# Ledger of designs, part 23: peptides against a protein of PDB entry 4HTP

Target 1, 231 residues: chain A of PDB entry 4HTP
Amino acid sequence: SQTVASHVPFADLCSTLERIQKSKGRAEKIRHFREFLDSWRKFHDALHKNHKDVTDSFYPAMRLILPQLERERMAYGIKETMLAKLYIELLNLPRDGKDALKLLNYRTPTGTHGDAGDFAMIAYFVLKPRCLQKGSLTIQQVNDLLDSIASNNSAKRKDLIKKSLLQLITQSSALEQKWLIRMIIKDLKLGVSQQTIFSVFHNDAAELHNVTTDLEKVCRQLHDPSVGLSD

## One batch from the design tools (peptide; made by RFdiffusion4, then SolubleMPNN)

Design b1_p10_4_s2 (from b1_p10_4, 4 letters changed)
Fold by OpenDDE base, seed 4:
Structure b1_p10_4_s2 (fold): chain B 231 residues (1-231), chain A 10 residues (1-10)
Amino acid sequence: as target 1 above (231 residues)
Amino acid sequence: MNPALEALLA
């Protein structure tokens, strides 16, 4: 089915997240998120102009922005060490080389960027000179691949997990991979709370999520900012 | 606005 997520580049979300992360104040962080959300809603209205009863919502983006609240998708079974090994293999990095060691020892401070313990940032700098400048994935495609990873993890199909990861990696820029890693590891480091994200999305979002713990339900029921929970 | 949205609104 036609969804907003099938049309929105994953790069657009990542750029928004990057802007949010780099913003110093809460107000600026909120502005960047609101701009993305408003654009999404406009797209939704245009896409579904003649179809009022649709299940499409902000959920595909929201579940990537708040990956800790993911309940539909099962565990990925992916940790930083697995990703490190994958990148070493994929990029053909010497095992005893500087970049391989950075990935494997991501918890150890290197003193250069202060990124100790942030695997995604370490990966970003390794990837930046080695990968595509622009990714080609939509938000829908990213979610489809993540669904595949979770499903294959449940089925213990490690080779298929690797395949899906390779698809994500080879079709993503360094910046997109930075954020993708953070989504998989479930730590975006945005500097804005879950409550703030919900508050910007809809005034009743936090309450509905607190009751249902269903992020998709929150996004569907409260997709219109002018329609309240009690309406 | 992303190019996809512009195309949709055109």
Scores: peptide ipSAE 0.040, ipTM 0.772, DockQ to the pose 0.457
Fold by OpenDDE base, seed 5:
Structure b1_p10_4_s2 (fold): chain B 231 residues (1-231), chain A 10 residues (1-10)
Amino acid sequence: as target 1 above (231 residues)
Amino acid sequence: MNPALEALLA
């Protein structure tokens, strides 16, 4: 069955997240999220106009926006140090070079940007001159690859984990990789609370999540903002 | 609306 996530470029989500992060005020952050969500819902309605019973929902995007609430995937087993080593290898960076050292020592402030401790930002600057300007992955494809990583981590298949990571990296822009890293590490640094995200999504979302702890159920049951839990 | 999403529907 067709899903909205299979049509939405991962780049669109990343650009939205970037706008949210760069926005100073809560209201502006909310606006950017709402615009993405509204577009998603409109696309859903158009895609499924002839299908009454669909399981498709905002879940594929929501689980990337709130990765700390992920309960379906097993642990990725990926840390910043692993990613650093992978990038050094993939980009053929000199091990004693400036960029390799930045990635490996990401916790140490090296410059005026205040990016100390934010591996994703450090990676972004290393990747920007070296990566594709535009990625080719959809949200569905990103989720499929992340599922693969989690499954292979559970199975201790390091080679297959690397394969999936390479696919993600080679098909993503520097900006997309910045956000992908944050999704994997489960820290988006959006400056907006989980409660705010839920409140924008649906008035009853926070309540339903508090009871069920099931993000997919929240997204599916509360897909229509006009239909409440009591309806 | 996200113009990119609109373009996908056109």
Scores: peptide ipSAE 0.045, ipTM 0.747, DockQ to the pose 0.678
Fold by OpenDDE base, seed 3:
Structure b1_p10_4_s2 (fold): chain B 231 residues (1-231), chain A 10 residues (1-10)
Amino acid sequence: as target 1 above (231 residues)
Amino acid sequence: MNPALEALLA
């Protein structure tokens, strides 16, 4: 069955997240998220116009926006050091070169941007001159690859983990990879709280999540912003 | 507007 996530480019989500991060005020951050969500709901209504009993929801996007609430897939087993080594290998960076050292020593500020401790930002600047300008992945494809990584981590299949990571990297822009890294590490640095994200999604979302801890259930049951828990 | 959405609404 077709899903909204199979049609929405991952780049669109990343662009939205970038706008949210760059926005200074809470109201502007909320506006950007709401615009993305409204577009998603409109797409859902159009895609499923003749199908009333669908399980499709905002969940594929929500689990990437709130990765710390992920409960369906197991741990990735990926840390910044692993990603650093992978990028050095893939980009054929000299091991003693400036860019390799930036990735490996990401906690130590070496530049003017104050990005110390934010591996994703350091990676972005290394990747920007070396990667595709536009990625080709959908939100569904990103989730499928992340599911593969988690499954293979549990099975201790390091070769298959690397394969999935390579697919993510080679089909993503530098900006998309910045956000992908933050999703994997589970720290988006949006400057907006989980409570705010839920409140914008649905008035009852925070309550339902507090009781169930099930993000998919929250997205499915509260898909329509006009239909409450008591309705 | 998302080009894919435009195509579905068209």
Scores: peptide ipSAE 0.036, ipTM 0.757, DockQ to the pose 0.380
Fold by OpenDDE base, seed 1:
Structure b1_p10_4_s2 (fold): chain B 231 residues (1-231), chain A 10 residues (1-10)
Amino acid sequence: as target 1 above (231 residues)
Amino acid sequence: MNPALEALLA
């Protein structure tokens, strides 16, 4: 079935997240998120104009924006060290080289940018001169690959995990990979709270989530910002 | 605007 997520480039989400992160004030952060959300809703309305009973919602994006609230997808079993080793291998980085050491020792401040402890930022700078300038994945494809990783982790299929990770990496820009890493590690560092994200999405979203702990249900039931829980 | 959205809205 056609979903909004199948049409929205992952790059668009990442660009939005980057804008949010770079914004200093809460109001500006909210504006960037709202613009993305409004665009999504407009796309939804256009895509589903002739369909009254659709299950499509903002959930595919929301679960990437709030990855710590993920309940459907099981654990990836992926940590920074694993990603570091993968990048070293994939990029054929000398193991004792500067970039490899940066990835492996990401917790130690080694550079001028003060990115110590932020593996995604360190990875970004290593990847920027070495990867595609533009990614090709949709939000749906990213979620499908992440689902595959989680499933294969549960099944202890390390080779298939690597395969899916390689697909994500090779089809993503450095910026997209920065955000993908943060999604996998479940720390986006947006500078806005979960409550703020929910409040922008729908006035009743935080309440419904607090009761149900079901992010998909929140996105589906509160898809229309004009329709409340009590309605 | 997203090119896909623009195409859908034309």
Scores: peptide ipSAE 0.036, ipTM 0.763, DockQ to the pose 0.438

Design b1_p10_5_s1 (from b1_p10_5, 4 letters changed)
Fold by OpenDDE base, seed 5:
Structure b1_p10_5_s1 (fold): chain B 231 residues (1-231), chain A 10 residues (1-10)
Amino acid sequence: as target 1 above (231 residues)
Amino acid sequence: MTALQKLANA
């Protein structure tokens, strides 16, 4: 069955996340998230106008926005050091070169940008001159690849993990990879709380999640902002 | 062609 996630470019989510991160005020951060969510819901209504009973929901996006609440996927088994080594290999960076050292020593401030400890930001600047300007992945495809990584980590298939990572990397812009890294590491640094994200999504979302701890159920049952838990 | 594009085409 067709899903909204199969039509929404991953780049659109990343652009939204970038806007949220760059916004200084809570209200502006909320506005950017709301605009993305509203667009998603409108697209859902159009896509499923002739289908009343669909399981499609905001879940594919929500699980990337709140990756710390992921319960469906097993652990990725990916850390910053693994990603650093992978990028050095893939980009053929000199091991003693400036960019390789930045990736490996990401915790040590070397530059004026104050990006120390934020591996994703360091990776972004290394990738920017070396990557596609526009990625080609949908949100669905990103989730499929992340599912593959988690499954293969559980199965101890390192070669297949690398294959899926290569697909993600080669089909993504530097900006998309910045956010993908943060999703994998489970720290988006948006400057907006989980409670705020839930409150914007649906008035009852935080309550339902507190009871069920099931993010998919929250997204599916509370898909319509006008229909509450008591209805 | 970027380094990543070269990898995608290999």
Scores: peptide ipSAE 0.020, ipTM 0.526, DockQ to the pose 0.029
Fold by OpenDDE base, seed 2:
Structure b1_p10_5_s1 (fold): chain B 231 residues (1-231), chain A 10 residues (1-10)
Amino acid sequence: as target 1 above (231 residues)
Amino acid sequence: MTALQKLANA
């Protein structure tokens, strides 16, 4: 199926999230999110120009930006300790080495960066010299792999979970993996509230979400920023 | 070639 998410690199979302995180002040954070959203909507209009009644929406991106609101995908069953062990294995890190210990003891301040308690940042610095500079995954492919992880977690298929994680990791840059980890753990640390994200997306988004608790429905019904709930 | 690239090519 032709979706915007099948054409948008996951790297583009991650670079936007990185800009938001690094920005000081609400206005600049909002600007970066709005630019990404506007680009998405423009691409949607072009992609679906000759198609009526499409179900495609911003949902594939929104569910990664607001992962705590995910209701369609079941729990991943993945914690920081599991990821630490996986990275140690995949990167062939010495178990008693500096980088392995940083990953395992991520809550203890051992480094100069002040990243204690932020596993994703610790992982980023370990990964940066060891992985590719630019990933190859689209937003759709990332969501497909995350769906696989959740499904296999429910089915207690640990080997298949590992397989999907390997695909995510091997096709992602260090920066993309930092954000992917935060999506899985459901804490992006953007410095902007959920309410702000909804308000930028659509004026009625927060209200519709409060009633429906359905993020896909919010994205689909309020796809056009000029069309309100009462229209 | 990075460690992850080697793994991706294996």
Scores: peptide ipSAE 0.021, ipTM 0.536, DockQ to the pose 0.029
Fold by OpenDDE base, seed 4:
Structure b1_p10_5_s1 (fold): chain B 231 residues (1-231), chain A 10 residues (1-10)
Amino acid sequence: as target 1 above (231 residues)
Amino acid sequence: MTALQKLANA
C-alpha cells in the first residue's frame, strides 16, 4: 500500500533523532521533532489528497521513536553481544583487536568519549570509517526488516535473522545504524520524555495511549492535530 | 531542507 513511510528515507528520521539528541534544551528538542512531524503530515495530506479513508499514519515512525511502546512486533531476540559478534564477523575485525574488544566490552570505559554502556555509540565509531556515507532504506523498509527479524526470532530461524540484519547493516550509514541499534535495544537516549513526544504529536495522545496502550491506534485516531479525541 | 520536506513540498 502507498504510505508516507514508503517515501521517507530512514536517514531523515535518524538525522532528526540526532538533532534532538544533540540539542540541549527541551524547546530545541521539541522543535526538531515538530518539524519532522509537520513535514510528515504535510506529505501525508499530499499523498492521500484523493483518498480520505486511509489507515496510513505516523505509526511507522512513532514506533521507531518510541520503540519501548511497541506491541505489534514480537521480540527481536537481539542483544548487544549478538550485534557485537555480527559486526566483528561482517567487518572482519580481528577478534583480539581494539575495535572488536570495544564492541564486546562496551560496558567498560575504554575511551575519551564516555560512551561506556552505550553500545550504539561504540558501534557508530567502529562503523563510521567502514560504512557507506548514505543509506538507502525507507522507514517502511526498515520496519519490514524489523518485522522479519521478529517473525524469524519467533520461528527460531537464526539464519534468516542474520540475513535481515545484514540487509539493514549494508544499506545503512554508520549514523543510521547507531539509531537502528538503539531502536532494536529500545533505548534512544533522546533526552526528551515519552510524554513530551505525545504532547507534541497531539494534545490527547498521552491520554489515548494510557487507555488503549495501542500506539497505532493513537497515531491513526489522532493523526489530525486539529481533531480531538471527543470529536 | 530535509528530503522529507522536499517530498512534502512536491
Scores: peptide ipSAE 0.027, ipTM 0.709, DockQ to the pose 0.882
Fold by OpenDDE base, seed 1:
Structure b1_p10_5_s1 (fold): chain B 231 residues (1-231), chain A 10 residues (1-10)
Amino acid sequence: as target 1 above (231 residues)
Amino acid sequence: MTALQKLANA
């Protein structure tokens, strides 16, 4: 069956996350998230107009927005150092060059931008002149690739992990990769709390998640903002 | 063509 996630570009999510991050006020951050969510729900209604009892929900996006709550996927086994080495290899960066050293020493302040300790931001600036301006992946495809990485990490198939990472990287803009890295590392730095994300999604979302710890169940059961847990 | 684009097309 068709899913909303199979139609929504990953770029759209990343653009939303970027707007949220750049917004200073809580209200503005909430607005950007709400706009994305409302658009998703509208598309869901249109896509599933003639279908009852669909299991499709906001879950594919929510698990990328709140990656620390992911329970379906096992660990990726990916750290910043692995990504740094991968990018150096992939981009054929000189090992003693500025960009390679920035990636490897991302924790050490080397510049005026204050991006020290944020590997994703360091990677973004290295990637920006070297990547596609627009990626081609859907949210579904990103999740499929992340599922593959987690599965292959469990199976200790390093070759297949690398393959999936390469697919993610080569089909993503620098901005999309910044957010993808943050999703993998599980730190989006949005400046908005988990509680706020849940509250915008549904009034009962935080409560249901606290009881079930099941993000998919939260997204599915509380898909309609007008239908509560007590109903 | 960017370095990543070249790799994607290879």
Scores: peptide ipSAE 0.018, ipTM 0.512, DockQ to the pose 0.029

Design b1_p10_5_s2 (from b1_p10_5, 4 letters changed)
Fold by OpenDDE base, seed 5:
Structure b1_p10_5_s2 (fold): chain B 231 residues (1-231), chain A 10 residues (1-10)
Amino acid sequence: as target 1 above (231 residues)
Amino acid sequence: MTALEKLANS
């Protein structure tokens, strides 16, 4: 079946997240999220114009925005050290070179940008001159690949995990990979709270999530901002 | 061609 996530480029989500992160004020951060959400809802209405009973919702995006609330997908089994080693291999970085050492020692403040401890930012600067300028993945494809990683981690199929990671990396820009890393590590550093994200999504979202702990249910039941839990 | 582009085309 057709989903909004199958049409929305992952780059669009990443650009939104980047704008949110760069924004200094809460109001500006909220505005960027709201603009993305409103666009998603408009596209949903257009895509499903002739279909009343659809299960499609904002869930594919929401689970990437709030990855710490993921309950459907099992653990990835991926840490920064694994990603560092993977990038060194894929980019053929000299092991004793500056960029390899930056990735491996990401906690040590060596850079001018103050990115110590933020592996995703360090990776971004290493990737920027070495990867595609524009990615090709949709939000659906990213979620499918992340599902594959989680499934293969559970099955202890390390080779297949690497395969899925390669697909993600080779089809993503440096900016997209920065955010993908943060999604996998489950720390987006947006500077806006979970409560704020829920409040912008729907007035009843925080309450429903507190009761159900089911992010998909929250997104599906509260898809329409004008329809409340009591309706 | 970037390193990642080379990998994508291999």
Scores: peptide ipSAE 0.008, ipTM 0.493, DockQ to the pose 0.029
Fold by OpenDDE base, seed 2:
Structure b1_p10_5_s2 (fold): chain B 231 residues (1-231), chain A 10 residues (1-10)
Amino acid sequence: as target 1 above (231 residues)
Amino acid sequence: MTALEKLANS
């Protein structure tokens, strides 16, 4: 079945997240999220105009925006050190070179950007001159690859994990990879709370999530912002 | 061609 996520570029989500992160005020952060959400809902209505009772929802995006609330897929088994080693290998970086050392020693960066402890930002600057400018992945494809990683981690198939990571990396810009890393590590650093994200999505979202702990149910049942839980 | 592009075409 056709989903909104199969049509929305991952780049669009990443651009939105970047805008949210760069915004100084809560109101501006909320505006950027709302604009993305409204666009998603508009596209949903257009895509499913002739189809009632679809299961499609904002869930594919929501689980990437709130990755710490992910319950469907198991742990990735990926840490910053693993990613550092992978990037060094994939980019063929000299092991004793400046960029390799930046990735490995991301907690104590010697650079001027003040990105100490943020692996994703360190990776971004290493990747920027080495990656394509525009990624090709949809939100659906990103979720499929992340599902594969989690499944293969559970199955202890390290080679297949590497394969899926390679697909993510080679089809993503440096900016997209920055956000992908943060999604995998489950820390987006948006500067807005989970409660704020839920409140913008739907007035009853936080309550329903507290009861169900199921992001998909929250997104599906509260897809329409005008229809409440008691309706 | 970027390093990643080379890898993707590899």
Scores: peptide ipSAE 0.008, ipTM 0.488, DockQ to the pose 0.028
Fold by OpenDDE base, seed 3:
Structure b1_p10_5_s2 (fold): chain B 231 residues (1-231), chain A 10 residues (1-10)
Amino acid sequence: as target 1 above (231 residues)
Amino acid sequence: MTALEKLANS
C-alpha cells in the first residue's frame, strides 16, 4: 500500500529540522514543525481520499523526530567512532590529515565553530565540499535502511550493516547526513521539548504516549487533530 | 515551496 512516507523526500524533513534548530524563539520553532505536519496531513488526505481504513500515519516521520522514543527497532550498535572510521574510509581521507583527525577527535575543539562534542556538525563540515548537494531518499527508504541496520546489528552481520550505511551516505547530502547522524545517535538538538512536539501534533498526544509508550499508536489514533481520545 | 507542499497541492 502507498504511504505518505514513500513520497516525501528525506530532504524536506531535514530542511524543516534545520529551520527549527536555527530558529531562536519557541513560537518560530513550533511554526516550522506545524507547517511540515499540516502539509503531511493534507497529502495524506489526498493520497487516501478513497480509502477510509488505512494504517498510514505520521509515524515514519515522528520516529525520526523523536528517535529516543523508538521502541519498534532494536539498537543500531553505531557510535561516533564507527561513523568516523567509515567516513575516513569512504572519503579516502588521509589518516593523519586534518579532517580525519577532526572526526576521530570530535570532542576536542579544533576549529572556530565551537562544535566540540557534536559529531554531526563536525561531519557536516567535512562532508559539505565532498557530497552531493541534493539527496534522493524518501522518508520510507531511510526508515527501511535503518530497520536493516538494527536487524543486522542484532544478527551480528557487520558487512550488511556497512552496506546499508553506505547506501544512506551515498544517497544523501551533507545536510541530510548531519540529521541522519543525529537520528542514529538519538540527539537532534532542536531546542524544543518532546512535550512541545506532542502538543503541536495533538492535544492528547502526550497523555496517550505516557500510557502506551507506543509512538505508532499515538500517531495513528490521533492522526486527526479534531478527534480526541474521548471521541 | 517544499516538495511536500507541491505534492499536497497536486
Scores: peptide ipSAE 0.040, ipTM 0.762, DockQ to the pose 0.905
Fold by OpenDDE base, seed 4:
Structure b1_p10_5_s2 (fold): chain B 231 residues (1-231), chain A 10 residues (1-10)
Amino acid sequence: as target 1 above (231 residues)
Amino acid sequence: MTALEKLANS
């Protein structure tokens, strides 16, 4: 079935997340999120104009924005060390070279950026001069690949995990990969709370999530900001 | 304007 996520470039989500992260004030962070959400809802209404009962919702984006609340997808089995080794191999980085060592020793970087412990930022700077300027993946495709990774992790198919990771990496810009890494590691560092994200999405979102712990249900039931939980 | 905004306005 047609979904909003199948039409929205992953780059658009990443650019929004980047704007949120760079914004200093809560109000500005909220504005960037709201603009993305409003555009999503507007497109949803247009896409589904003749279909009143659809399962499509903001869930494909929300599960990437709040990856720590993911319950549908099983564990990826991916940690920073695995990604570091993968990037060293993929980018053909010298094992004893500066960039390889940065990735492996991401917790104690000696660089000027002060990104200690943030593997995604370390990776970004390594990737920036080496990767595509523009990615080609939609939000749906990113989720499909992440689903594949989780499924293959459960099945202990390491080669297929690598294949899906390579597909994500080769079709993504350095900025998109920065955010992909954070989604996989489940720490976006947006500087805005989960409660704030829910409050902007819908007034009843936090309450419904507290009861159900089901992010998809929250997104489906509360996709219309004018329709409350009791309606 | 993002690609999403362009899509939403089309």
Scores: peptide ipSAE 0.040, ipTM 0.762, DockQ to the pose 0.929

